# Peptides against a protein of PDB entry 3EFO: the designs that were tried, part 69

Target 1, 262 residues: chain A of PDB entry 3EFO
Amino acid sequence: SQLADLYKSCETDALINFFAKSAFKAVLHQPLKVIREILVNQTAHMLACYRKNCASPSAASQLILPDSMKVLPVYMNCLLKNCVLLSRPEISTDERAYQRQLVMTMGVADSQLFFYPQLLPIHTLDVKSTMLPAAVRCSESRLSEEGIFLLANGLHMFLWLGVSSPPELIQGIFNVPSFAHINTDMTLLPEVGNPYSQQLRMIMGIIQQKRPYSMKLTIVKQREQPEMVFRQFLVEDKGLYGGSSYVDFLCCVHKEICQLLN

## One batch from the design tools (peptide)

Design b1_p29_1_s2 (made by RFdiffusion4, then SolubleMPNN; from b1_p29_1, 17 letters changed)
Fold by OpenDDE base, seed 2:
Structure b1_p29_1_s2 (fold): chain B 262 residues (1-262), chain A 29 residues (1-29)
Amino acid sequence: as target 1 above (262 residues)
Amino acid sequence: SEKKFQEELAKNIEKLLEEIDKVLAEKAA
């Protein structure tokens, strides 16, 4: 159907950019609770409409999403969990204002990266490859105590190290003997000069390219206090301040859809 | 590449959706 074609042609990244800017504009005039409800309702209505008019009949237990919109809930949840839309006293007004202004000026590509960070398994690097490692889902479940991960969202860059990170990689990156010797106050990686270090620096350079802002590097050790900040960028997980995991959000959306279709 | 990442993400999400569907089906039974 024509309607089905419309849904199939939907660009999720563009929609998220639109929703983000609309919501962040609305913050000036509407309560956060209302804005969040509107976003959830809009998501549910869009998907309910698709199910009603485009999808084949299915059991109520089935969550039917068009291919082009399957990732929409992921990004929508990220938007809902953004500090601009959270009414938590732990979040400063300045931070909200700053992020609001940033997003209001972001293009589609920038906002996509901002809401869903790139998480790269650095410990799997092939030093002979010119390609970036495949990004993984932004969830703690994808981390490993034996792994090293680079996270970037266009504004921040994190190098996360598991407590059992390979000593040879630590030596290669930091030129120190062990995990315990890593200085987390560093904002720049040392130029060690070995192939692994060079490759990592290259990757970081590629990520930094085409970004409007210089990303600050934060080195994070697993189980240290700064890891809590890092974990907030694992956007598919439950947020520190009670935000839903992706799965929880999907369940919520599903319930809303069912209610709309009853 | 960004495209490859998006494709992988979509694939993983599809799997998650299937898992959710199973969970919901079990709860409904």
Scores: peptide ipSAE 0.054, ipTM 0.568, DockQ to the pose 0.036
Fold by OpenDDE base, seed 3:
Structure b1_p29_1_s2 (fold): chain B 262 residues (1-262), chain A 29 residues (1-29)
Amino acid sequence: as target 1 above (262 residues)
Amino acid sequence: SEKKFQEELAKNIEKLLEEIDKVLAEKAA
C-alpha cells in the first residue's frame, strides 16, 4: 500500500532532526510540558498508525515497529531529555539557549550524534587495527570499572576511566604509573608516543574531523565529582531531573499505542 | 493475564533492543 511504502521510506534520522527543530522552535511559545507531551503523542500516534495499517494483527503485548523507525523511540527519548526541553538546574539559561540555537542549525548527521553520543570502549583497542572499536549503548550498565571509554556528541568529548583501569593502559595514555596520578584538569592527552597512544589520538582525530565544531576533551575519573556531568550523556539511563530510561520510555510509548488502538 | 502480557512485552523489548544495537553500531562506523 501507499501508506506502507511511506512508512518504509521514512528515515528516523530525518524525523528526529525535524522533531528536534520543531520542538526547539516551539519552546519560545509553548510550555515545556506541552511540548514534551506533543512529542510523545506524535511518536505513539505514528507507531500506532503503522501497526494498524501496515502490520499483521498481533497481541496487545506485541510492540511492532517499522524497520525504518525501530530506533525512533530511543532518539525521541534523548530529545525529550535534552536540557532545552527538560531544564536542569546545573545548566545555565545561556547554555540552554546556546544548545537550542545549535540544534536549529544542525544537519541530520550532527543532530543524531548530538542527541545520542558515540561511546567507544577504547580499552579494547587493537594497536594493529585501523578500525574504530564498536560503539556501545550509552548506559552506565555498559561501562566497566576495568574499562576506559571515549564519549563524543559532536560538541564535547569525554575520556572516562574506571577505578580499576589497567595500569598499563594508563601508562600508555597518560605516562603516569596509576589511576591516582592522572590529572583530570588536562584538556589534552600527552604525546606519549607509543602505539596505543598514537592509535587513541588517531581515533580522536577521526571523530573530530567528521564534526564541524572543535570538541573539548574532558578527562573523567569514575567516582569523582566530574563524573556526574559525564553521566548526563548516558542518555539511555534514567535522568536525574525527570527523564526516563529508554526502557521505561518504550513501555510508556507502548501503553499509549495500545490506548490509541483500543 | 497481566503477568503474561508483561512477559511478552519484555521479550518484545529485548528483541527491539538487539535490533537497535545493530543500527547504532552501523551509524557509529
Scores: peptide ipSAE 0.087, ipTM 0.677, DockQ to the pose 0.679
Fold by OpenDDE base, seed 5:
Structure b1_p29_1_s2 (fold): chain B 262 residues (1-262), chain A 29 residues (1-29)
Amino acid sequence: as target 1 above (262 residues)
Amino acid sequence: SEKKFQEELAKNIEKLLEEIDKVLAEKAA
């Protein structure tokens, strides 16, 4: 059907860019509550329409998404949890204004990375490979106390270290004997010169080359205060300021879809 | 029952998450 073709041709990243800019424009003239409701309803309506007109009959408990929009709820939740739309008093007006203006000028590729960061397991690096490690989901559940992870969203870069990170890797990256010796005030990695250090630097370089802005590097130790900032970028988890987890959001969207179809 | 519905939904969500993992992995490659 023509409708099915429309959904197949629909790109989630383009939609999110559109929704983000529309919402961020609307915040100047409409209540945030209304904007959030519109976004959720729009998402539900799109998916309900697909289910009704393009999908085979299914049980009410089944959430069926077209391939092109399988990640739509993920990104939509990220958008809803952005500081511009939350507007919590704990977030400065300057920060909200800054992010709003940034997104209003972002292309599709930039906005995609901005809303859903890339999280890379650095501890799994193969020093003999030129390939980037496979990204993991942006959730605490995908972190490991024994792991080291690099997170990038196009504006910020974080190197997160588990409390039980391998001393060998710590030595390789920072040239210090243990986790406790890592200086988190550093904004640049030392040039240690070993293969692992060089590989990590290469990866960071590749990530940076694709972005228009220079990303500041922040070193984060697990269970230290700066980790709280890092956790805000784990966008699939429950947000600090009341945003839903991805799973909770999926449930919400599903219920809305069912309501529309009943 | 509502309980059964929730259980089935949970299973379906898990399946969807697995599919999303694949999509995200491909996108990151």
Scores: peptide ipSAE 0.127, ipTM 0.712, DockQ to the pose 0.735; fails the geometry check
Fold by OpenDDE base, seed 4:
Structure b1_p29_1_s2 (fold): chain B 262 residues (1-262), chain A 29 residues (1-29)
Amino acid sequence: as target 1 above (262 residues)
Amino acid sequence: SEKKFQEELAKNIEKLLEEIDKVLAEKAA
């Protein structure tokens, strides 16, 4: 049907960009609670409409999403958990204002990366390959104590190291003998010159080249204090300031959809 | 009935998450 085609052709990235800018504009004259409710309702209504008009009859418990919108709830949850839409005293007014202004000027490609960071398992890098490793979901569940991960959201870049990261990789990246010797105050990786270091730098370069802003590098050790900041970018997890996990959000949206269809 | 619904929902969510993983993998590629 024409309607089905419409939903299939709808790009989630564009929708999120639209919702983000609309919401971030609305914060100037509407309560945050209302804005959040509207976003959730809009999401539910869109998905309910699709299910009603485009999907085959199914059990109420089934989640049916068009291909182009499968990740919509993920991104929507990220938007809802953004500091601009959170009313927490722990978040400075300046930070909220800054992020608001940034998003208001972002294109679709920038906003998608901003809301859902790219998380790359660099410990699995093939030094002979020029390809970027496959991104993993932004959740702690996808991290490994034995792993090293690079996270980028277009504004920030994090290099996360598990407590059991391979010493050879640590040596390769930092030219230090162990995890304990890594200086987390560094904002630049040393030019060690080995293939692994070169490849990592290349990857970082590729990521940076695609972005309009220079990303500051933060080195994060697992179980150290700075990891708390890093975890805020694991957007599928429960937010530090009360934001829902993706799973929780999905359940919420699904319930609302069921109510609308019922 | 509610318990059954929740169980089915959980299964569907897991399936959706798997699909999302595929989408993310494709985007990175």
Scores: peptide ipSAE 0.076, ipTM 0.657, DockQ to the pose 0.706

Design b1_p29_1_s3 (made by RFdiffusion4, then SolubleMPNN; from b1_p29_1, 16 letters changed)
Fold by OpenDDE base, seed 3:
Formats: sequence, structure tokens, C-alpha cells
Structure b1_p29_1_s3 (fold): chain B 262 residues (1-262), chain A 29 residues (1-29)
Amino acid sequence: as target 1 above (262 residues)
Amino acid sequence: SEAKFQEELQKNIEKLMEEIEAVLAERAK
């Protein structure tokens, strides 16, 4: 059907960009609570319409998303959890203003990466391969104490190290004997010159080349205080300031859809 | 009814999560 084709042609990234800019413009004139409700309702209504018009009646109770919109809920949740849409006293007015202005000027590609970072398992690198490692879900559940992960959102880059990271990888990246010897005050990786170091630097370079702004590198050790900042970028988890996890949000959206259709 | 609803929801979520991972992997290229 024409409707089905229309829904299939929808681009999640474009929608998120639109919703983000619309919401961030609205914060100047509307209460935050109202804006959040509108975003949730729009998401539910859009998905409900799809199910009603494109899905079989037998699947009415199932959460069915079109291929082009399968990631919409997770991005929408990230938007809802952004500091601009939160009225927490812990977030400064300056920070909210800054992020609002940033997003208002972002293109589609910039905003999607901003709201949902790339999280790459660096500990799985094959030095003989030129391929980038497959990104994983931005959740603590995907991290490992034995792992090393690179996170990038177009503005910031983090290198997260598990407490039990392999000493050989630590030596390869930092040229130090152990986790304890890593200096987290560094903003640049040393040029160690081994294949692993070169591969990591290449990956970082590729990520940087695709972005208009230079990303500052932050080295983060697991269980140290700076990790709290890093965890804020694990956007599928429950937010520090009360935002829902992705799973909780999906449940909420599904219930809303069912209510609309029943 | 509620239990059945939650069970089905969980299955749907798991399926979607797998699909999302594939999308994320593609975006990293």
C-alpha cells in the first residue's frame, strides 16, 4: 500500500533531528513536562498508525516497528533524557543553553551520533584487519571488566578501560606495565608504534575525519570518579537524573500504543 | 492476561534489540 511505502521510506535520523530541533525550540515557550509528553505521544501515535495501517490484525498485541523506524524509540528516549529537556538543579543553565544551541545547528548525521554514541570494543581489534570493530549497545551491560572500549559522540571521545584490562593491551596502547600506571590526565595517546597502537590510532583517526569538530579524548578507568561522566553517555541505561532506560521506555511506548488501538 | 502481555513484549524487545545491534554496527563503518 501507499501508506506502507510511506512508512518504509521514513528515516529515523531525519525524524530525530526534526524532533530534537522542534523540542529544543519549544523549551523557550512551553513547559518541559508538556514537551516531553508531546514527544512520547507523537512517538506512540506514529507507531500506532503504522500498526493499524500496515500490520495484520493478529499482531495487534505485538510491538511491530517498520524497518526504517526500528531505532526510533531508542533515539527518542535519548532525546528525552537530554539535559535540555530536564529540569534538574544539578544541570547548570549554561550547560542546557550550550547543548541547545549545538543541536539547533546540527545536521542529521551530527544529531544521530550526538544522541546515540558509537561504542566500540577495542579489545577485540584484529591488527591484521582494516575493518572497524562492530559497535555495541550503549549500556553498562555490554561493558566488560576485561575489556577496553572507545566511545565517540561527535563532540567527545572516551577510552574506557576495565579494571581487568589485558596487560598486553595496556602495554600496547600506553607503554606502561599495568592498569594502575595509566595516566588518565592525558588527552592524547602515546605514539608507541606497535601494530595495535597504530590500528587504534587509525580507528580514532577515521572516526575524527568524519566529524566537523575535533573530539577531545578522555581516558577513563573503571571504578574511578571520572567514570561517572562516561556512564552518562551509556544512553540505554537509566539516567543519573531520572531518565528511563531504553527497555522501560519501550514498555511505556508499547502500552501507549495498545491504549490507542484498543 | 497481563503476564502473557509482558511475555510477548519481552520477546518483541529481544528481537528488536538484535536488529538494532545490526544497525549500530553498520553506522560505525
Scores: peptide ipSAE 0.193, ipTM 0.756, DockQ to the pose 0.528
Fold by OpenDDE base, seed 1:
Structure b1_p29_1_s3 (fold): chain B 262 residues (1-262), chain A 29 residues (1-29)
Amino acid sequence: as target 1 above (262 residues)
Amino acid sequence: SEAKFQEELQKNIEKLMEEIEAVLAERAK
């Protein structure tokens, strides 16, 4: 059917960019609550339409997503959790204004990275390979106390160190003997000169080359205060300022779809 | 029952998340 073809050809990144810019324009004239409700409603309606017109009969408990739209809900949830669409006193007006303006000028490629960061397991680096490690889902459940992770969203770059990260890797990256000796005030990695350090720097360079803005590096130790900022970029988790986890969002959307179809 | 329904839904979501993980990993390249 024409509808099936339409959904199969949908470009999720373009849609998210459109919804983001539309919503961020609307905040100037509409209440935030209304904007959020519209976004959720649009998500549910699109998916309900697909299920009704394109999907085979299935159990009521099944959420069927077309291949082209599988990532749409996760990005939509990230959009809903953005500070621009939240009215919390902990978020300054300047910060909201800044992010709004940034997104309003972002292309499709920039916005998708902005809303859903890359999270790379650096501790798994193969110094003999020039390929980037496979990204993991942006959730605390995917982190490891024994691991080292690099997070980038096009504006910020974080190097997260688990409390039990391997001393040999710490030595390789920072040229210090232990986790406790890492200086988190650093914004640049030292040029240690070993293969691991060189590989990490190369990866960081590759990530930076694809982005229009210079990303400031923040080194984060697990269980230290600055980790709270880092956790806000784990976008699939429950947000500090009222945002839902991705799982909870999917449940909400599913219920709304069922209501639309029944 | 409602409990059974929620359990099945959760299983379905977990399956979808596994599928999406591969997609997201590819997009990060």
Scores: peptide ipSAE 0.188, ipTM 0.752, DockQ to the pose 0.658
Fold by OpenDDE base, seed 4:
Structure b1_p29_1_s3 (fold): chain B 262 residues (1-262), chain A 29 residues (1-29)
Amino acid sequence: as target 1 above (262 residues)
Amino acid sequence: SEAKFQEELQKNIEKLMEEIEAVLAERAK
């Protein structure tokens, strides 16, 4: 049907960009609670309409999303969890203002990366491949104590190291003998010159080249205090300053959809 | 009824999460 085609043709990234800018403009004259409610309602309404008009009757009770909108809920949750839309005293007005202005000027490609970072398993790198490793979902559940992960959101870059990261990789990246010897105050990786180091630098370069802003690198050790900052970028998890996990958000949206349809 | 709803919801979420993971992985390439 024409309607089905319309839903399938929707671009999630464009929608998120639109919703983000609309919401971030609205914060100047509307309560945050109202803005959040509107975003949730819009999400549920769109998905409800799709199910009502495009889904088979047998699937009406199921959470079915068109291909182009499959990631809409996760991005929407990320938007809702952004500091601009959170009313928490721990978040400074300056930080809110800064992020608001950043997003207001972002294109579609920039905003999608900003709201949902790329999380790359660096420990699985094939030094002979020129391809980027497959990104994993931004959740602690996807991390490994034995792993090394690179996270980038277009503004920040983090290199996260598990407590049991392989010493050979640590040596390859940092030219130090162990996890304990890694200096987390570094903002640049040393030029060790081995294939693994070169590959990692290449990957970082590729990621940086696609972005208009220079990303600062932060080295993060698992279980150290700075990891808390890193965890804020694991956007599918429950936020420190509020906001639901993606799972909780999906539950909420699904319930609302059911209420709209029944 | 509530238990059945929760069970169905959980199944739906799991399925969707698998699909989303695949999409996200592909988008990063």
Scores: peptide ipSAE 0.179, ipTM 0.748, DockQ to the pose 0.575
Fold by OpenDDE base, seed 5:
Structure b1_p29_1_s3 (fold): chain B 262 residues (1-262), chain A 29 residues (1-29)
Amino acid sequence: as target 1 above (262 residues)
Amino acid sequence: SEAKFQEELQKNIEKLMEEIEAVLAERAK
């Protein structure tokens, strides 16, 4: 059917871009509560429609998402958790305005990365491989105290280090003997010159090449204060300012879908 | 029961998330 074709051809990235820009435009004229409700309703409606018209009958407990939209809810949740759509006093007006303006000018690819960062396990790097490590889900649950992770969202780049990250990797990246010796005030990695350092720099370069803006590098140590900023980019987790985890959001959406179909 | 429903839902979500992981990994390439 035409509807089935629509869902098959649906590009999540384009939709998220559209929803983001629409929502961010609407912020100027509509209450945030209304905007958020609209976004949730749209998500639920789209998925309900798919379930009704394109999916085989299933139990109510089953959440069925088309392949083309499987990631739509996670991105939608990320959008909903963006500071522009959050009414929190802790977030400055300037920050909201800044991010709003940024997103309003972003292309589809840019907004995709912006809302859902790449999180790469750097500690798993094979220095002999030219391939990027497989990205992991943006959640604390995917981090390891023994790991080193690179996070990029097109604007910022974070190098997160676990408290128990291997000294040999620390030495390789920073040319210091231990975690405690890492200077987090640095915005550039030293040119240590070993294969691991070179590989990491290459990866960072590849990521940067795909983006229109130069990403500022922030080095983050686990359990230090600056980690709080980093954790904001773990978008699948529960937000500090009341945002839902992805799982919670899915549950919410599912309930809405059930209501629409009953 | 409601409890059973919620349990099944959670299991379903977990499975879905596993599937999504592959998609996200691919998108990150």
Scores: peptide ipSAE 0.208, ipTM 0.766, DockQ to the pose 0.712

Design b1_p29_1_s4 (made by RFdiffusion4, then SolubleMPNN; from b1_p29_1, 16 letters changed)
Fold by OpenDDE base, seed 1:
Structure b1_p29_1_s4 (fold): chain B 262 residues (1-262), chain A 29 residues (1-29)
Amino acid sequence: as target 1 above (262 residues)
Amino acid sequence: SEEKFLKELEENIKKLLEEIDKVLAERAA
């Protein structure tokens, strides 16, 4: 059907960019609660329409998403949890205003990275390969105490180190003997000169080259206070200030869809 | 029952997440 074709041809990144800019514009004139409700309703209505008109009959417990919109709920939930739409006390008014302005001018490619960061398992690097490691889902459940992860959202870059990170990797990256000796105040990695260090720097360079803004590097140790800031970028997890996990959001959307169709 | 429904939904979401893993991996490449 024509409707089915429209959903199949839908570009999630473009939609999210549109919804983000529309919502961020509305912040000037509408309460945040109302804006969030509108976004959820729009999401539910789009998906309900697909289920009603395009999907084969299925059980009520089945959440059916078209291929082109598989990640739409993921990004929508990220948008809903953004500090512009969900006020957080740790974020200043100036920072909120800054992020709002940035998103208002972002292209589709920049906004998708901004809302859903890249999380790369650096501890799995193959020094003989020039390929980037496969990204993992932005959730604490995908982290490992034995791992080292690089997170980037186009504005910030974090190097997260598990408490049990391999000493050889610590030495390779920082030229220090142990996790405890890592200086988290540094914003640049040292020039150690070994293959692993060079590979990591190359990866960071590749990520930076694709972005218009210079990303500040923050080194984060697991279980230290600064990790709280890092955790805010694990966008699929439950937020500290009213944001839902991705799973909870899916359940909410599904219930809304069922209500619309029954 | 409601419990059965929620369980089935959870299973469905789990499968969906696996599919999304693949999609996200492809997008990051």
Scores: peptide ipSAE 0.073, ipTM 0.680, DockQ to the pose 0.696
Fold by OpenDDE base, seed 4:
Structure b1_p29_1_s4 (fold): chain B 262 residues (1-262), chain A 29 residues (1-29)
Amino acid sequence: as target 1 above (262 residues)
Amino acid sequence: SEEKFLKELEENIKKLLEEIDKVLAERAA
C-alpha cells in the first residue's frame, strides 16, 4: 500500500533531527515535562499508525517496527536523555545552552552521531585493513574488560581501556608496559610508530575528517573515576541523571502503542 | 495474564534487539 511504502521510506535520522530541533526550540517556551511527553506520544502514535495500517495482525506482545525505523526508539530515548531535555541541577545552564545551540545547527548526519555515538572495538583491528571495525551498541554490556574501545559522537572522542586490556596493545598504543602506567591526562596519543598505533591513528583521523568539529580525545581507564563521564555516552544504558535504559523505554513505548490501538 | 504478557514482551524485545544490532552494524560500515 501507499501508506506502507511511506513508512518504509521514512528515515530515522531525519526524524530524529527534526524532533531534536523541534524539542530544543520548544524548551524556550514549554516545560521540559511537556516536551518529553510530546516526544513520547509522537513516537507512539507514529508507530501505532504503522502497526494499525501496515503491519500484519500479531500478538499484542509483539512490537513491530518498519525497517526504516527499527532504531527510532533508540535514538528517541537518546534525545530524551540529552541534557537539554533533562531538568537536573547537576547539569549547568551553560552546558544545556551550549548543546542546544550545537544541535540546532546540526545536519542530519551530525545529529545522528551526536545522539548515538559510534563505539568501535579497536582491540579487534586488522592492521592490514583500512576499514573501520563494525560499531557495537552503546551499552556497558558490549564492553569487555579485555577490550579497548573508541567512542566518538562528533564532539568528543574517548578511548576506553578495560582493566584487563592486553599489555601488548597498551604498549602498542601508549608505549608503556601496563595498564597502570597509562596517563589519562594526555589528550593525544603518542606516535609510537608501530602498525597498530598507525592504524588506530588513521582510524581516528578518518572519524575526525568526517566531522565539522575537532574532537578532544579523552583516555579512560575502566573503574577509574573519569569512566563515569564516558558511561554517559553509553546511551542505551540507564542514565546517571534519571534517564531510562533503551529497554525500559522500548517497553514504555510498546505499552503506549497498545493503549492507542485498544 | 500481565506476567505472561510481560514475559512475552521481554522475549520479543530480545529478538528485536538482535535485529537492531544488525542494523547498527550496517550503519557503521
Scores: peptide ipSAE 0.062, ipTM 0.645, DockQ to the pose 0.735
Fold by OpenDDE base, seed 2:
Structure b1_p29_1_s4 (fold): chain B 262 residues (1-262), chain A 29 residues (1-29)
Amino acid sequence: as target 1 above (262 residues)
Amino acid sequence: SEEKFLKELEENIKKLLEEIDKVLAERAA
């Protein structure tokens, strides 16, 4: 059907960009609660319509998403959890205003990265490969105390180090003997010159490429205070300020869909 | 039952997450 084709051709990134800009415009004249409700409702309606008109009958417990929109909910949840749409005193007005303006000017490619960061397992790098490592889900569950991860959202870049990160990698990246010796005040990685360091720098360069802003690098040690800032970018987890985990959001959307279809 | 429903939903979500993992991996490549 034409409708089915429409859903198949749907571009999640474009939709998220649209929803983000629409919502961020609306914050000027509508309550945040209403905006959030609208976004959830729109998501549910879109998916309900698909299920009703395009999907094969299935059990009520099945959340059916079109292939082209399978990642829409996760991005939507990220949008909902953005500081612009949260009324929390912990977030400064200036920060909210700043992010709002940034998103309002972002293209589709920028906004998708902004809302859902790339989280790369750097500790798994093959120095013989020029390919970027596959990104993992932005959740604490995907981190490892033995791992080193690079997170980037187009504005910020974090290098997260587990407490049990391999000393050899630490030496390779920072030219220090151990985790304890890493200086987290560094904003640039040292030019150590070994293959691993070079590859990491290359990866960082690729990530920075075609981004409108230079990403500030923050070195984060697990279990240190600055890690809390890093955790805010693990967007699939429960938000520090009341946002839902991705799983919880999916459940919420599913319930809404069921209500619409009953 | 509600319990059965929730279990099935959880399983469905798990499968969906696996699919999303693939998509995200492709996007990062």
Scores: peptide ipSAE 0.073, ipTM 0.661, DockQ to the pose 0.686
Fold by OpenDDE base, seed 5:
Structure b1_p29_1_s4 (fold): chain B 262 residues (1-262), chain A 29 residues (1-29)
Amino acid sequence: as target 1 above (262 residues)
Amino acid sequence: SEEKFLKELEENIKKLLEEIDKVLAERAA
């Protein structure tokens, strides 16, 4: 159907960019609560329309997403949890203004990465391959104490190290014997010169080359205080300021859809 | 029942998340 084709032709990245810019423009003249409600309602309406007109009949308990919008709720939840749309006193007006301005100037590709970071399992890196490791979901559930992960959102880059990270990898990356010896104040990786170090640097380079801004590298140790900053970028988890997990958001959206269809 | 509905929903969401994993993996490539 023509409507089905429309949904298939919709690009989630473009929609998120549009919603983000629209919402961030609206903050100047509308209450944040209203803006959030509009975003949720729009999402629910779009998905309800698809379910009604494009999807095969299904049980009420079924949440059906079109292929082109399968990740839309993920990004929408990320948008809703952005500091610009939150009225928390812990967030300075300057920070809100800064992020607002950044997003207002972002292209589709930039906003996509900004709202949903790339999280790469570096500990699984094949030094013989030139391919990037497959990204994992931005959730703590995908981290491991034995793992090393690189996170990038176009503005920041984090190298997260599990407390039980392999000493050989630590040595390979930092040229130190153990996790405890890693200096988290460094913003640049040492040029150790081994294949693993070279491969990691290459990956970081590839990620950086596609971005207009230079990403500052932050080294993060698991269970240390700076990890809290890193966890804010695990966007599928519950937000520090009361935002929903992705799963909770899906449930919320589904409830709204059911209300619209009943 | 509401409880049954919620349980089914959770199961469906789990399946959806698995599908999304594939999509996200493809997007990152």
Scores: peptide ipSAE 0.098, ipTM 0.686, DockQ to the pose 0.747

